# Peptides against a protein of PDB entry 6JX3, part 83

Target 1, 85 residues: chain A of PDB entry 6JX3
Amino acid sequence: AEFRLRPEISVAQTDYGMVLLDGRSGEYWQLNDTAALIVQRLLDGHSPADVAQFLTSEYEVERTDAERDIAALVTSLKENGMALP

## One batch from the design tools (peptide; made by RFdiffusion4, then SolubleMPNN)

Design b2_p28_5_s3 (from b2_p28_5 with K2R T8Q L11K A14E Q15N K20E K27L)
Fold by OpenDDE base, seed 2:
Structure b2_p28_5_s3 (fold): chain B 85 residues (1-85), chain A 28 residues (1-28)
Amino acid sequence: as target 1 above (85 residues)
Amino acid sequence: KRPYVPPQISKLDENGNVVETINARELA
């Protein structure tokens, strides 16, 4: 249940935000501010429920929408080779 | 509370150009 990046993935901070780099393939993805915030909190050990609560407390988003957005992001990160299943 | 933007990831090419974008709200 713990969110983890694949071992070949590294995090870089750029002028345009967080970038996830695959050290084996050379591919990389840029995260917008919200995606970066979610990933940072998950990597810090917060659960998706914790992150949803954080988003609804700080941003103009409903809990259900926040939960769906987090789930969709996590799925995308797993399917595109950045996060462990 | 602050304005909310759904999470988005963008695949970059060797020049840093976006070649694919995935928006969480479009996957819901």
Scores: peptide ipSAE 0.726, ipTM 0.924, DockQ to the pose 0.932
Fold by OpenDDE base, seed 1:
Order: structure tokens, then sequence, then C-alpha cells
Structure b2_p28_5_s3 (fold): chain B 85 residues (1-85), chain A 28 residues (1-28)
């Protein structure tokens, strides 16, 4: 399924990087550079497999590790109310 | 290739302080 943020979530760019804000609760999460990169590519329509390939081509990470990291991030975003299931 | 840092998200309170951190490698 397509990766999508929940409708109440907005993306903000701050001096400390990407932040996801829940407009209803006021809760927000700061993403490190890698998390922000992954989220941006997923929102642009790239698949997790596409993102894993990108990470392994640009960074010192193995494919299996990249895939697990992407899956863990996506799960966290869903479980913490930022992404749709 | 560039050094790799696993993805991490940090929940912030109303003052911008970190109250929770989730690192992808700690979940795997």
Amino acid sequence: as target 1 above (85 residues)
Amino acid sequence: KRPYVPPQISKLDENGNVVETINARELA
C-alpha cells in the first residue's frame, strides 16, 4: 500500500531538521537526517525497496540492514499516530 | 559512500525537550 501520513499530520522544516506535527493533539516528533530522507522518498512515491536501493548506493549500509531500518521506521510512524496503516 | 546513521525519531514536549527516542536499530 502507498505510504501516507495521517491527515492531521503536517511536515515542518526547522533549524533542527524535519518535524512531524499532529494538528489536533499538538504532539510532534523530530526526525534525524536518515529518517527524514526515508520519509521524503516514500511520500514521493518510492517503494521501500527503492529506498533501500538508494540507501545502499549512497551510504555505508548493507541492503538487509537498510530494509530492516526502513521497516522499523515505518512501523514506528504508524504505531505513534503519524502514518496511515 | 557516506557514513550511515540509522533512522531515529524523537518526541518533543511543549518546550522542545526530548521525552522519548525511538532508534530503528533498537527495534530490530
Scores: peptide ipSAE 0.724, ipTM 0.923, DockQ to the pose 0.925
Fold by OpenDDE base, seed 5:
Structure b2_p28_5_s3 (fold): chain B 85 residues (1-85), chain A 28 residues (1-28)
Amino acid sequence: as target 1 above (85 residues)
Amino acid sequence: KRPYVPPQISKLDENGNVVETINARELA
């Protein structure tokens, strides 16, 4: 399924990295560099498989680990109100 | 290849302090 942020979520780039702001609740989440990279590529239309391939090609991570990390991040973003189910 | 850090998100309070941290590796 397509990865999308909830409509009330705004993306901002700060000196400390990517942040996601919920315009309704005011909740504010900071993403580390890896999380931001994954989110950026997903929002650009890349599939989780595409992102996993990218991670394994650029970073010291195995494909299986990359896939699990992406899935876990996506689940967290959905469960914490940032991404659509 | 570059060193890899697993994805992490941190919830901030109204003052910008971290109040919750979610590490991808801890969820798997």
Scores: peptide ipSAE 0.728, ipTM 0.925, DockQ to the pose 0.900
Fold by OpenDDE base, seed 4:
Structure b2_p28_5_s3 (fold): chain B 85 residues (1-85), chain A 28 residues (1-28)
Amino acid sequence: as target 1 above (85 residues)
Amino acid sequence: KRPYVPPQISKLDENGNVVETINARELA
């Protein structure tokens, strides 16, 4: 279960943060800092468990909450056409 | 440790305005 963006999705950095752009539809989504951090680490090959450990070590968040937040973000990215199932 | 903000994504329109917001914590 490797996290991957859909082929038509490109990543851009803007003044407001990371943006994921669908090159076919023209739709795009802006990610806040936490979402961008999670996506970057997943794309680098870290597992959700790795990312959760990273978040709890660096930020004021409990492990259970971090795991839930990561899963919810991944689900949202898949359901909104940015990540492969 | 640093303050934590749950992950959030925001759909933008052609003018860069937010038309939809999804917060991971609200989906839990």
Scores: peptide ipSAE 0.724, ipTM 0.923, DockQ to the pose 0.941

Design b2_p28_5_s4 (from b2_p28_5 with K2R T8Q K20R I22F K27A)
Fold by OpenDDE base, seed 4:
Structure b2_p28_5_s4 (fold): chain B 85 residues (1-85), chain A 28 residues (1-28)
Amino acid sequence: as target 1 above (85 residues)
Amino acid sequence: KRPYVPPQISLLDAQGNVVRTFNAREAA
Protein backbone atom coordinates (compact mmCIF):
# COMPACT_ATOMS: atom_id res chain seq x y z
CA ALA B 1 0.00 0.00 0.00
CA GLU B 2 1.05 3.60 -0.64
CA PHE B 3 2.75 5.44 2.23
CA ARG B 4 0.98 8.75 2.89
CA LEU B 5 1.03 11.36 5.61
CA ARG B 6 -2.23 12.41 7.23
CA PRO B 7 -3.72 15.59 5.71
CA GLU B 8 -3.07 17.63 8.86
CA ILE B 9 0.66 16.78 8.88
CA SER B 10 3.19 19.23 7.45
CA VAL B 11 6.86 18.62 6.73
CA ALA B 12 9.39 21.23 7.83
CA GLN B 13 13.17 21.45 7.74
CA THR B 14 14.76 22.88 10.89
CA ASP B 15 18.23 23.33 12.36
CA TYR B 16 17.63 20.01 14.11
CA GLY B 17 16.53 18.13 10.97
CA MET B 18 13.18 17.13 9.49
CA VAL B 19 10.11 17.82 11.62
CA LEU B 20 6.56 16.54 11.14
CA LEU B 21 3.99 19.00 12.51
CA ASP B 22 0.34 18.26 13.27
CA GLY B 23 -1.53 21.42 12.28
CA ARG B 24 -4.53 20.53 14.43
CA SER B 25 -2.94 19.50 17.73
CA GLY B 26 0.31 21.42 17.45
CA GLU B 27 2.40 18.34 18.24
CA TYR B 28 5.63 17.97 16.33
CA TRP B 29 8.14 15.16 15.95
CA GLN B 30 11.81 15.50 15.08
CA LEU B 31 13.28 12.84 12.78
CA ASN B 32 16.92 11.85 12.71
CA ASP B 33 18.70 11.71 9.36
CA THR B 34 17.91 8.05 8.69
CA ALA B 35 14.22 8.45 9.51
CA ALA B 36 14.03 11.55 7.31
CA LEU B 37 15.70 9.72 4.42
CA ILE B 38 13.28 6.79 4.68
CA VAL B 39 10.23 9.07 4.86
CA GLN B 40 11.41 11.12 1.89
CA ARG B 41 11.91 8.04 -0.28
CA LEU B 42 8.56 6.54 0.72
CA LEU B 43 6.79 9.81 -0.09
CA ASP B 44 8.56 9.82 -3.46
CA GLY B 45 6.83 6.52 -4.24
CA HIS B 46 9.52 3.99 -3.38
CA SER B 47 8.35 0.79 -1.69
CA PRO B 48 9.79 -0.35 1.64
CA ALA B 49 11.69 -3.00 -0.33
CA ASP B 50 13.14 -0.28 -2.57
CA VAL B 51 14.21 1.71 0.49
CA ALA B 52 15.80 -1.34 2.11
CA GLN B 53 17.81 -1.98 -1.05
CA PHE B 54 18.92 1.65 -1.06
CA LEU B 55 19.99 1.55 2.59
CA THR B 56 22.03 -1.64 2.20
CA SER B 57 23.76 -0.25 -0.88
CA GLU B 58 24.76 3.03 0.80
CA TYR B 59 25.13 2.20 4.51
CA GLU B 60 26.69 -0.41 6.76
CA VAL B 61 23.46 -2.28 7.45
CA GLU B 62 22.24 -5.77 6.60
CA ARG B 63 19.10 -6.25 4.50
CA THR B 64 17.12 -7.93 7.28
CA ASP B 65 17.95 -5.13 9.72
CA ALA B 66 17.05 -2.44 7.19
CA GLU B 67 13.69 -4.07 6.47
CA ARG B 68 12.93 -4.37 10.19
CA ASP B 69 13.93 -0.76 10.86
CA ILE B 70 11.75 0.57 8.03
CA ALA B 71 8.76 -1.46 9.20
CA ALA B 72 9.22 -0.28 12.79
CA LEU B 73 9.45 3.37 11.70
CA VAL B 74 6.35 3.13 9.51
CA THR B 75 4.40 1.51 12.33
CA SER B 76 5.47 4.26 14.72
CA LEU B 77 4.48 7.01 12.28
CA LYS B 78 1.03 5.45 11.92
CA GLU B 79 0.55 4.83 15.65
CA ASN B 80 1.62 8.37 16.54
CA GLY B 81 -0.82 9.97 14.10
CA MET B 82 1.49 11.10 11.32
CA ALA B 83 0.89 8.51 8.58
CA LEU B 84 -2.34 7.05 7.21
CA PRO B 85 -3.01 3.36 7.91
CA LYS A 1 29.60 2.36 2.72
CA ARG A 2 28.66 4.94 5.35
CA PRO A 3 28.01 4.25 9.04
CA TYR A 4 24.38 3.39 9.72
CA VAL A 5 22.20 4.89 12.46
CA PRO A 6 18.75 3.32 13.00
CA PRO A 7 15.77 5.63 12.41
CA GLN A 8 14.56 7.63 15.40
CA ILE A 9 11.71 10.09 16.02
CA SER A 10 11.30 12.34 19.05
CA LEU A 11 8.23 14.21 20.30
CA LEU A 12 9.13 17.76 21.35
CA ASP A 13 7.36 20.09 23.76
CA ALA A 14 6.70 23.79 23.17
CA GLN A 15 10.19 24.62 24.45
CA GLY A 16 11.88 22.10 22.15
CA ASN A 17 12.64 19.55 24.86
CA VAL A 18 12.30 15.85 24.08
CA VAL A 19 9.17 14.37 25.67
CA ARG A 20 9.18 10.91 24.09
CA THR A 21 11.54 9.00 21.80
CA PHE A 22 11.04 6.08 19.43
CA ASN A 23 14.08 4.22 18.15
CA ALA A 24 13.46 1.54 15.52
CA ARG A 25 16.15 -0.79 16.82
CA GLU A 26 15.03 -0.54 20.43
CA ALA A 27 11.35 -1.05 19.56
CA ALA A 28 11.76 -4.62 18.29
Scores: peptide ipSAE 0.748, ipTM 0.931, DockQ to the pose 0.919
Fold by OpenDDE base, seed 2:
Structure b2_p28_5_s4 (fold): chain B 85 residues (1-85), chain A 28 residues (1-28)
Amino acid sequence: as target 1 above (85 residues)
Amino acid sequence: KRPYVPPQISLLDAQGNVVRTFNAREAA
């Protein structure tokens, strides 16, 4: 399924990296560089498999670890109200 | 290849302080 942010969520770029803002609650979450990169690629239409391949090609990470990290991040974004289920 | 840091997200308060953190490796 396509990765999408909830309609109330906006993306902001700050000096400290990507921030996801909830326009209803006012909550905001700061993403580290890796999380931001994953989210950006998913929003651009790349699959988790595409993102895992990208990570393993560019960074010192094994495919299995990259896949696990992506899945964990996506789950967290959904559970914390930023991404659609 | 570049050093890899697992993905992390942090809930911030109005002053920018970290209230809660999720780290992908710690969630495993």
Scores: peptide ipSAE 0.747, ipTM 0.931, DockQ to the pose 0.919
Fold by OpenDDE base, seed 1:
Structure b2_p28_5_s4 (fold): chain B 85 residues (1-85), chain A 28 residues (1-28)
Amino acid sequence: as target 1 above (85 residues)
Amino acid sequence: KRPYVPPQISLLDAQGNVVRTFNAREAA
């Protein structure tokens, strides 16, 4: 399914990198560079497989590890109220 | 290829302090 943020979530850039802000609760999540890159590509319509391919082509990471990392991040974003199920 | 850092997200308080952190490798 398409990766989407919840409607109450806003994306912002700060001195500390990308943040996701919940406009209802005020919760504020900071993403490191890799997380931000993954989220950006997913929001642009790339599949997790596309993102994994991108990561392995650009970074020192194995495909299996990239896939697990993407899946874990997506799960966390959903469980912590930032991404739609 | 460039060095790879696993994805991480951190919940911040109103002062910008880290309350808790999720790291993809630690979650796996």
Scores: peptide ipSAE 0.747, ipTM 0.931, DockQ to the pose 0.905
Fold by OpenDDE base, seed 3:
Structure b2_p28_5_s4 (fold): chain B 85 residues (1-85), chain A 28 residues (1-28)
Amino acid sequence: as target 1 above (85 residues)
Amino acid sequence: KRPYVPPQISLLDAQGNVVRTFNAREAA
């Protein structure tokens, strides 16, 4: 399935990094650089496999770890109300 | 290759304090 943010979620770039803001509740989550990179690529239409390949080519991370980290992040974004299931 | 930091997201309160943190590596 396509990775998408919930309609009430907006993206902001701050001095502290990417922030996802819930326009209904006012809650906002700050993403570290790696999380922001993953979210940006997924929103651009890259698959989790594409993102894993990118991470392993650019960063000191093994493929299995990259895949697990991406999956865990996506799950968290869905469970915490930022991404559509 | 660049140093890698696992993805992390943090819920902030109105004052910008961290209320809750998710770390991908800790969740696995």
Scores: peptide ipSAE 0.748, ipTM 0.931, DockQ to the pose 0.933

Design b2_p28_6_s1 (from b2_p28_6, 15 letters changed)
Fold by OpenDDE base, seed 2:
Formats: C-alpha cells, structure tokens, sequence
Structure b2_p28_6_s1 (fold): chain B 85 residues (1-85), chain A 28 residues (1-28)
C-alpha cells in the first residue's frame, strides 16, 4: 500500500521545515527535519523498508529503531487526519 | 496559494508539531 496524504492536505516547504495544512479545518502541522525526511521519501514512492535502510545508512540509528520511528510517524499522520489509512 | 496561507498562519499562530527522533549523520 502506498503512503498518501489526504486530498485536503497541502504541503509547503518553509525555512522552518515542511508544513502540512488541512484546507478544510484550517489545522496545520510543522514537521521536524527527521519527520519531513521520512514523509518526503514516502511521498516519493519509497517503501517504509526503503526509508529504514536509507536512515540506517545515512544516520546513526539502528534498523529496529528506524522501523519503529517510521511506523510511529505514519500512525501519527493517519490518526491526525493527514494521511490516508 | 496554499503556501502563502500557511506562511501567514505560521506568523499568527503556533503550529502543531509532528516530530520524529532527531538523527545525527554518520561521518562520511
């Protein structure tokens, strides 16, 4: 299953990082650098496994931790109405 | 545009935050 944002969610790149806006509710979220990196790669079509491999290769993080971090972020994005289930 | 709206909102209100663990790059 591909990772997708809900259609009402807009993405903006700012000097403070990636920001997501819900055009219907007006709610908006600022992502930190790691979250933005993960989201961008997922939106680019990389699987969670691909992202985990990327993180462990480029950053000081263990595979298990990377997988858990990605899963937690995806869950958060879905529960907060930003990503499609 | 949506981007312009976001930028205006950032100036007026504090956004909610979605965060993942801060990571250090491996030495290249």
Amino acid sequence: as target 1 above (85 residues)
Amino acid sequence: SAEEEILRLLEEEEPKRIEARELRRRAA
Scores: peptide ipSAE 0.574, ipTM 0.866, DockQ to the pose 0.929
Fold by OpenDDE base, seed 3:
Parts: sequence; C-alpha cells; structure tokens
Structure b2_p28_6_s1 (fold): chain B 85 residues (1-85), chain A 28 residues (1-28)
Amino acid sequence: as target 1 above (85 residues)
Amino acid sequence: SAEEEILRLLEEEEPKRIEARELRRRAA
C-alpha cells in the first residue's frame, strides 16, 4: 500500500530536521535523521522494500533490521495520527 | 505559513519526537 500522510499534516524542513505539524490538533513532531530519511523516501514513492535496500547499501545496517525499523516507524506514524492507515 | 508556525513553536516548546535507529554510513 502507498504511504501517505493525513491531509491535515504539514511537512517542514528546518535546521532542526524534518518536522510534522497537525493543523487540526496543533501537535507537532520532530524527526531524527534516520526517521526523516525514511519518511522522505516513502513520500517520494519508494516502497518499504526500496527503502530497506537503500539503507543497507548506504549504512551499516542489516536488511532484516532495516525492514523492522521501517515497519516500526510506519506503525508509529499511523498510530500517532500522522500517516493514513 | 506552516513553516513559520513550526519555527515559532520550536522556539517556545520542546516538540514531540519520532525517532528511528541512528545509522552510520558505510566507509567509503
């Protein structure tokens, strides 16, 4: 399934990293570098499998760990109301 | 704008954080 943010979520690139803002609740979240990298690639249309391949190629991480980390992040984004289910 | 609002909020309050494992780039 395609990864998409909820329509009320805005994305901003700041000197502190990627930030997501919920325009309805006023809640906002700062992403660390790894999370921002994953989210950006997903938003650019890459599949989780594509992102996992990218991570294992560029970073010192095993494929299984990359896949698990991506899945956990996506779950967190959905549970916190940032990404569509 | 949304970005301006975010910047103001970051200066006033500590944001919630969404984090994934810190990764090290492979040696070139």
Scores: peptide ipSAE 0.578, ipTM 0.869, DockQ to the pose 0.905
Fold by OpenDDE base, seed 4:
Structure b2_p28_6_s1 (fold): chain B 85 residues (1-85), chain A 28 residues (1-28)
Amino acid sequence: as target 1 above (85 residues)
Amino acid sequence: SAEEEILRLLEEEEPKRIEARELRRRAA
C-alpha cells in the first residue's frame, strides 16, 4: 500500500519544521526533523523498508528501531487523520 | 496561501506535535 496524505491536508515548510494543516477543520501539526524526513521520503514513493535502510545508513539507529519508529509514525499519522488508511 | 495561514496559526497558538525519535547523523 502506498503512503498518501488525506486530500484536505496541506504541507508547509517553516522555520520551525514541516507543518501539516487540515484545511477543513483548521487543525495543524508540527513535525520534528526525524518525522519530517520520514514523511518526505514516504511521500516521494519510498517504501518503509527503503526509509529504514536510509535511516540506518545516515544515522546512528538500528534497523529494527528504524522500522518500528517508521511504523509508529505512520500509524500516528493515520490515527490523527493526516494520512489515508 | 496555505503556508501563510500556517505561519499565522503558529504565531497565535501552540501547534500539536507529531514526532519521531531524534537521531544523530553518523560520522562522515
Scores: peptide ipSAE 0.570, ipTM 0.864, DockQ to the pose 0.925
Fold by OpenDDE base, seed 1:
Structure b2_p28_6_s1 (fold): chain B 85 residues (1-85), chain A 28 residues (1-28)
Amino acid sequence: as target 1 above (85 residues)
Amino acid sequence: SAEEEILRLLEEEEPKRIEARELRRRAA
């Protein structure tokens, strides 16, 4: 259950934040800071549980909220064709 | 490059947004 981006997705760091580009469709998405942070940690090999622990440690967020936020983001990334199922 | 292409796209139109809850850093 490794989190991975689809092979056609490129990641770029811009002055406006992290952006994901689908090289096939031309669609692109801008991530806010929290989403970018979560995606970066997941791509670095951290599990959702690891990320939740990180968020609750560094930020004023409850564990349950962090877990739900991560799950919702992962679902969104999969449904929008950015992450592999 | 992919980054250069993205920068051009950002100048052309507003991108779709993927967002998670804004978080406040704990005092350290």
Scores: peptide ipSAE 0.576, ipTM 0.868, DockQ to the pose 0.920

Design b2_p28_6_s2 (from b2_p28_6, 15 letters changed)
Fold by OpenDDE base, seed 1:
Structure b2_p28_6_s2 (fold): chain B 85 residues (1-85), chain A 28 residues (1-28)
Amino acid sequence: as target 1 above (85 residues)
Amino acid sequence: SAAEEIRRLLAEREPKRIEAPALRRRPA
């Protein structure tokens, strides 16, 4: 299934980086550059495998590390109520 | 707007953080 944010989540770009806001709870999360990059690629429709390939091509990271980083981030976003399961 | 609300929140309290390991770009 495609990666999607929950409907109550809004995205904003700030001087401090990407921020996600839960319009119901008022909670908000700041993403670091790597997390923001991954989230943006996923939201653009790229699969986790696509993103891993992108990361390894553009950055000094091994494929297995990229895959783990992506998986951990997606899990975190789902568990924190930002992404749909 | 959501962006305005976020900016207001940032001024009032520190956000929770969602982070992935930092990456270095390959030279190009």
Scores: peptide ipSAE 0.603, ipTM 0.879, DockQ to the pose 0.927
Fold by OpenDDE base, seed 2:
Structure b2_p28_6_s2 (fold): chain B 85 residues (1-85), chain A 28 residues (1-28)
Amino acid sequence: as target 1 above (85 residues)
Amino acid sequence: SAAEEIRRLLAEREPKRIEAPALRRRPA
């Protein structure tokens, strides 16, 4: 299934990193660099497996750790109402 | 715009944070 943000979520780039805004509740979240990198690639249409391969090639991280980090982030985004199930 | 609203909100209150573990780039 394709990773998608909920319709009410807007994305903005700031000097401090990517920010997601819920236009209905007014809640907003700032992403650190790693989270922003993962989210951007997912939004660009890359699968979690694609992102894991990208991370292991560009950064000092093992495949298993990359997969776990991506899964944890996606879960967090869904649980916090930013991403669709 | 949404971006302008976000920037205003950032100045008014601390955002919640979504983070993943920091990574070091492999040498080129």
Scores: peptide ipSAE 0.598, ipTM 0.877, DockQ to the pose 0.925
Fold by OpenDDE base, seed 4:
Structure b2_p28_6_s2 (fold): chain B 85 residues (1-85), chain A 28 residues (1-28)
Amino acid sequence: as target 1 above (85 residues)
Amino acid sequence: SAAEEIRRLLAEREPKRIEAPALRRRPA
C-alpha cells in the first residue's frame, strides 16, 4: 500500500527542518534532513524501492542500508501515530 | 495556521525527533 500520513497530521517547514504536527493531540515531531527527504519522496508517490534507488544514486549509501533505513523510518512513523498502517 | 502553531510550539517546548542516518552527497 502507498505511504500516507494520518489525516490529523500536518506538515510544516521550519528553520530546523520538517515538522509533523498532530492536530488532535498537539504532539509534534521534528525530522532530520534524511528523514524529511525520505518522507517527502514517499508522499510524492515514490515506492520504498524508488526511494532506495534515489538515495544510492545521490548519496554515499549502500542499497541494503538505504532499504533498512527507509523501512525503519516508515515503521517509526506508523508506531508513533503519524503514518497510516 | 498549522505552520504558525508549529512555530509557536517549537518556541515553547523541545520537540520529539524522528531521525534517519545522515547522508553524504556523492561527488558530481
Scores: peptide ipSAE 0.596, ipTM 0.876, DockQ to the pose 0.919
Fold by OpenDDE base, seed 3:
Structure b2_p28_6_s2 (fold): chain B 85 residues (1-85), chain A 28 residues (1-28)
Amino acid sequence: as target 1 above (85 residues)
Amino acid sequence: SAAEEIRRLLAEREPKRIEAPALRRRPA
């Protein structure tokens, strides 16, 4: 399934990283560099598999770990109301 | 704008965080 943010979520870039704001609840979250990298690639239309390949190519991470990190992040974003199920 | 609101929020209080494990770049 395609990764998408909920329509009420806004994205901003700050000096300290990507921030997501829920315009309805007022909740907001700052992403660390790894999380922001993954989210940006997903939003750009890359599949989780694409992102995993990218991570293993650019960083010292095994494919299995990359896949797990991506899946965990996506789950977190969905559970915290930022991404659509 | 949303960006301006976010900046104001960041100045007022510590944000919640969504994090993934830090990664080190492969040597070139």
Scores: peptide ipSAE 0.601, ipTM 0.878, DockQ to the pose 0.922

Design b2_p28_7_s1
Fold by OpenDDE base, seed 5:
Structure b2_p28_7_s1 (fold): chain B 85 residues (1-85), chain A 28 residues (1-28)
Amino acid sequence: as target 1 above (85 residues)
Amino acid sequence: KKPLSSELSVEPLEVSGGRYSRIGLLGR
């Protein structure tokens, strides 16, 4: 399924990195560089499988681990109210 | 290739009256 942010979430680039801001609650979440890269590629329309392939080409990570990490990140973003289910 | 930490972690931080959480792939 397509990865999408919730309508109330905005993306900002800060001195600390990518931040996802909930415009209604005022809560915000900081993504480290790798998480931001994953989110950016998903938002650009790449599938989790595409992103996993990318990660294994750029980083010292096994395909299975990359897929697990992406799935866990997506789940976390959904559970924390940033991404649509 | 660059090293990559393969453990997801969420770390909440308190800042100036709001909730700030750090999300990323962190070292094991």
Scores: peptide ipSAE 0.026, ipTM 0.531, DockQ to the pose 0.166
Fold by OpenDDE base, seed 3:
Structure b2_p28_7_s1 (fold): chain B 85 residues (1-85), chain A 28 residues (1-28)
Amino acid sequence: as target 1 above (85 residues)
Amino acid sequence: KKPLSSELSVEPLEVSGGRYSRIGLLGR
């Protein structure tokens, strides 16, 4: 299924990076540059597989590591109420 | 998309970036 943020989540840009904010609770998480890149690509409609391929082409990272990082990030975003299951 | 104050204390959600040495051009 396509990666999507929960409806109450908004994206904010700060001097220190991308922030996901829950408009109801006020809870928010700052993404580091790698996480922000992954989330942005997913929100643009790229699949996790697409993103993994992209990461291996741009960074010195193995495909399996990229896949694990993406999966872990997506899981965290879902568990922390940022992304829809 | 919308700006947020840089004075806010932020809890970071991070993926390990130590292995993400750039070998290509991205637009940033």
Scores: peptide ipSAE 0.036, ipTM 0.533, DockQ to the pose 0.065; fails the geometry check
Fold by OpenDDE base, seed 1:
Parts: C-alpha cells; structure tokens; sequence
Structure b2_p28_7_s1 (fold): chain B 85 residues (1-85), chain A 28 residues (1-28)
C-alpha cells in the first residue's frame, strides 16, 4: 500500500530537522535524521523493502534491523495520526 | 558506512497548548 500522510499534516524543514505538523490541532512530531530520510523515501514512492535495502547500503545496520525500524516508524506515524492507515 | 541517528524520546512534551514528540531510531 502507498504510504501517505494525512491531509491535515504538513511537512516542514527546520534548522533542527524535519517536522510533521497537524495544522488543526497544533500537535507536531520532530523526526531525527534517519527517520526523516525514511519518510522522505516512502513519500517518494519507495517500498519499505526498497528503503531497507537503502539503509543497509548507506548505514551500518543489518537488514533485519532496518526492516524492524521502518515498520516501527510507519506504525508510530499511523498510530499518532500523521500517516493514513 | 554512516551510523544511524541516535534514538530520540517518543514521549510527548507539553508545548504552549499543544504536544511535541520526537520520532527516531535506535543508535547502532
């Protein structure tokens, strides 16, 4: 399934990193650099499997760990109202 | 290869009538 942000969510680039902001509630989440990279790749249309391969090529991380981290991030974004289910 | 970004707390923080939280990955 396509990864998408909810329509009320805006993406902002700040001096401190990528932020996802709910324009109605004012709730926001700051992503660390790795999480931001994952979100950017997913929004560009890459699958979680694609992103896992990317992470293992660019960072000192095992495939299994990359897959788990991506899944956890996606779940978190959905549960906290940033991404569509 | 580069290290992953360190883990940031995912607990929400109260900020001026709203909530702020950090999402990240564990450091390796």
Amino acid sequence: as target 1 above (85 residues)
Amino acid sequence: KKPLSSELSVEPLEVSGGRYSRIGLLGR
Scores: peptide ipSAE 0.026, ipTM 0.515, DockQ to the pose 0.199
Fold by OpenDDE base, seed 4:
Structure b2_p28_7_s1 (fold): chain B 85 residues (1-85), chain A 28 residues (1-28)
Amino acid sequence: as target 1 above (85 residues)
Amino acid sequence: KKPLSSELSVEPLEVSGGRYSRIGLLGR
């Protein structure tokens, strides 16, 4: 399935990093640099497999760990109401 | 290559006017 943010979620860049804002509830989520990087690549249309390959090239991380990190982040974003199921 | 932890955390912060959450991978 394609990774997409919910329509009420807006993205902003701040001095402290990427922020996701829920325009209906006013809830505010800040992503650390690695999470923001993953989200950006997913939104650009890269698959989780693409992103895992990218992470193993840029970071000291094993492929299986990168895959689990991406899956966990996607799940978290869905559970927190930021991404569509 | 940069260090990367394999654990993700979400940390909510309640403040006047709404809810703020910090999401990210833990550092090594």
Scores: peptide ipSAE 0.026, ipTM 0.531, DockQ to the pose 0.163

Design b2_p28_7_s2
Fold by OpenDDE base, seed 3:
Structure b2_p28_7_s2 (fold): chain B 85 residues (1-85), chain A 28 residues (1-28)
Amino acid sequence: as target 1 above (85 residues)
Amino acid sequence: KRPLSSELSVEPLRVSGGRYSRIGLLGR
């Protein structure tokens, strides 16, 4: 399935980093820099596989680890109501 | 003032990133 944020979620850049804001509840989630990078790439239309390849080219991380991190992040985003299933 | 931070309920979302030492340039 295509990665997509829930309609009530807004993305904002703050002096603390990227934030995902639930416009209904006021709850927000602050992403660390790696998470933000992944989310940005996914929102830009890159596949998780594309993002994993990107991460391994830019960071000292193994492909398997990158893939696992991306999958875990996507799962977290879905479970916490930020991304559509 | 920070309307998108200071007045919101904060929950952190983080991925384990300690191993993400930069070895290249973003956007390559």
Scores: peptide ipSAE 0.041, ipTM 0.541, DockQ to the pose 0.051
Fold by OpenDDE base, seed 2:
Structure b2_p28_7_s2 (fold): chain B 85 residues (1-85), chain A 28 residues (1-28)
Amino acid sequence: as target 1 above (85 residues)
Amino acid sequence: KRPLSSELSVEPLRVSGGRYSRIGLLGR
């Protein structure tokens, strides 16, 4: 399925990096640079497989590790109410 | 809406770690 943020979530670029804002709760979640890159690529319509290939090409990471990291991030975003299931 | 810097979560989402050393130019 397509990766999408929940409707109450807004994206902002800050001096601290990419931030996800929950408009209902007022919570702010900061992403580190790698997490932000993954989220941006997913939101642009790239599949997790596309993103994994991208990561292995740009960083010293193996494909299996990249896939696991992407899956873990997506799971966290869904569990914390930022991404749609 | 935009977050205030002083209200950012102290527990940010992060992807591990040292293995993400850059070996090429980023593109989108």
Scores: peptide ipSAE 0.042, ipTM 0.544, DockQ to the pose 0.061; fails the geometry check
Fold by OpenDDE base, seed 5:
Structure b2_p28_7_s2 (fold): chain B 85 residues (1-85), chain A 28 residues (1-28)
Amino acid sequence: as target 1 above (85 residues)
Amino acid sequence: KRPLSSELSVEPLRVSGGRYSRIGLLGR
């Protein structure tokens, strides 16, 4: 399934990193650099599998761990109302 | 694998003794 942010969510780049802002509630979440990288690639149209392969090629991480981390991040973003189900 | 000085300019998913930090709520 395609990864998409909810319509009310805006992406902002700040001095502290990437922030996701809910335009209706005013609630906002900060992503660290690795999480931001994952989200950016997903939004650019890369699949989770593509992102996992990318991470293993760039960083000292095993494929299964990368896949699990991406899945957990996506789940968190959906549960916190930032990404569409 | 790329060093921490990679042109990616991002925090690696895995660092010595740990993994990337969780996302956090900054405000509401």
Scores: peptide ipSAE 0.046, ipTM 0.552, DockQ to the pose 0.243; fails the geometry check
Fold by OpenDDE base, seed 4:
Structure b2_p28_7_s2 (fold): chain B 85 residues (1-85), chain A 28 residues (1-28)
Amino acid sequence: as target 1 above (85 residues)
Amino acid sequence: KRPLSSELSVEPLRVSGGRYSRIGLLGR
């Protein structure tokens, strides 16, 4: 249930935003501001429900949209080899 | 409250259902 990055993935802050780097392939993915915030909170141990509550409290987003965004992001990160299943 | 990053954000573009994009390989 815990959200974790794969061991080969490192996180870097760049002038253009948060980047996830695969140390094996050299592939890197840049997160936009909202995705970076979600990932940071998940890595800090917040549940998806916690993060959805946070997003609706701080941003102009409805709960259902926040929940779908988080679920889609987590799924994408897992499918693209950045997060553990 | 402030807006969150849009689906159409240029830096970076949203791809594959996520809110992040592939921006390259090391060395480029």
Scores: peptide ipSAE 0.035, ipTM 0.554, DockQ to the pose 0.391; fails the geometry check

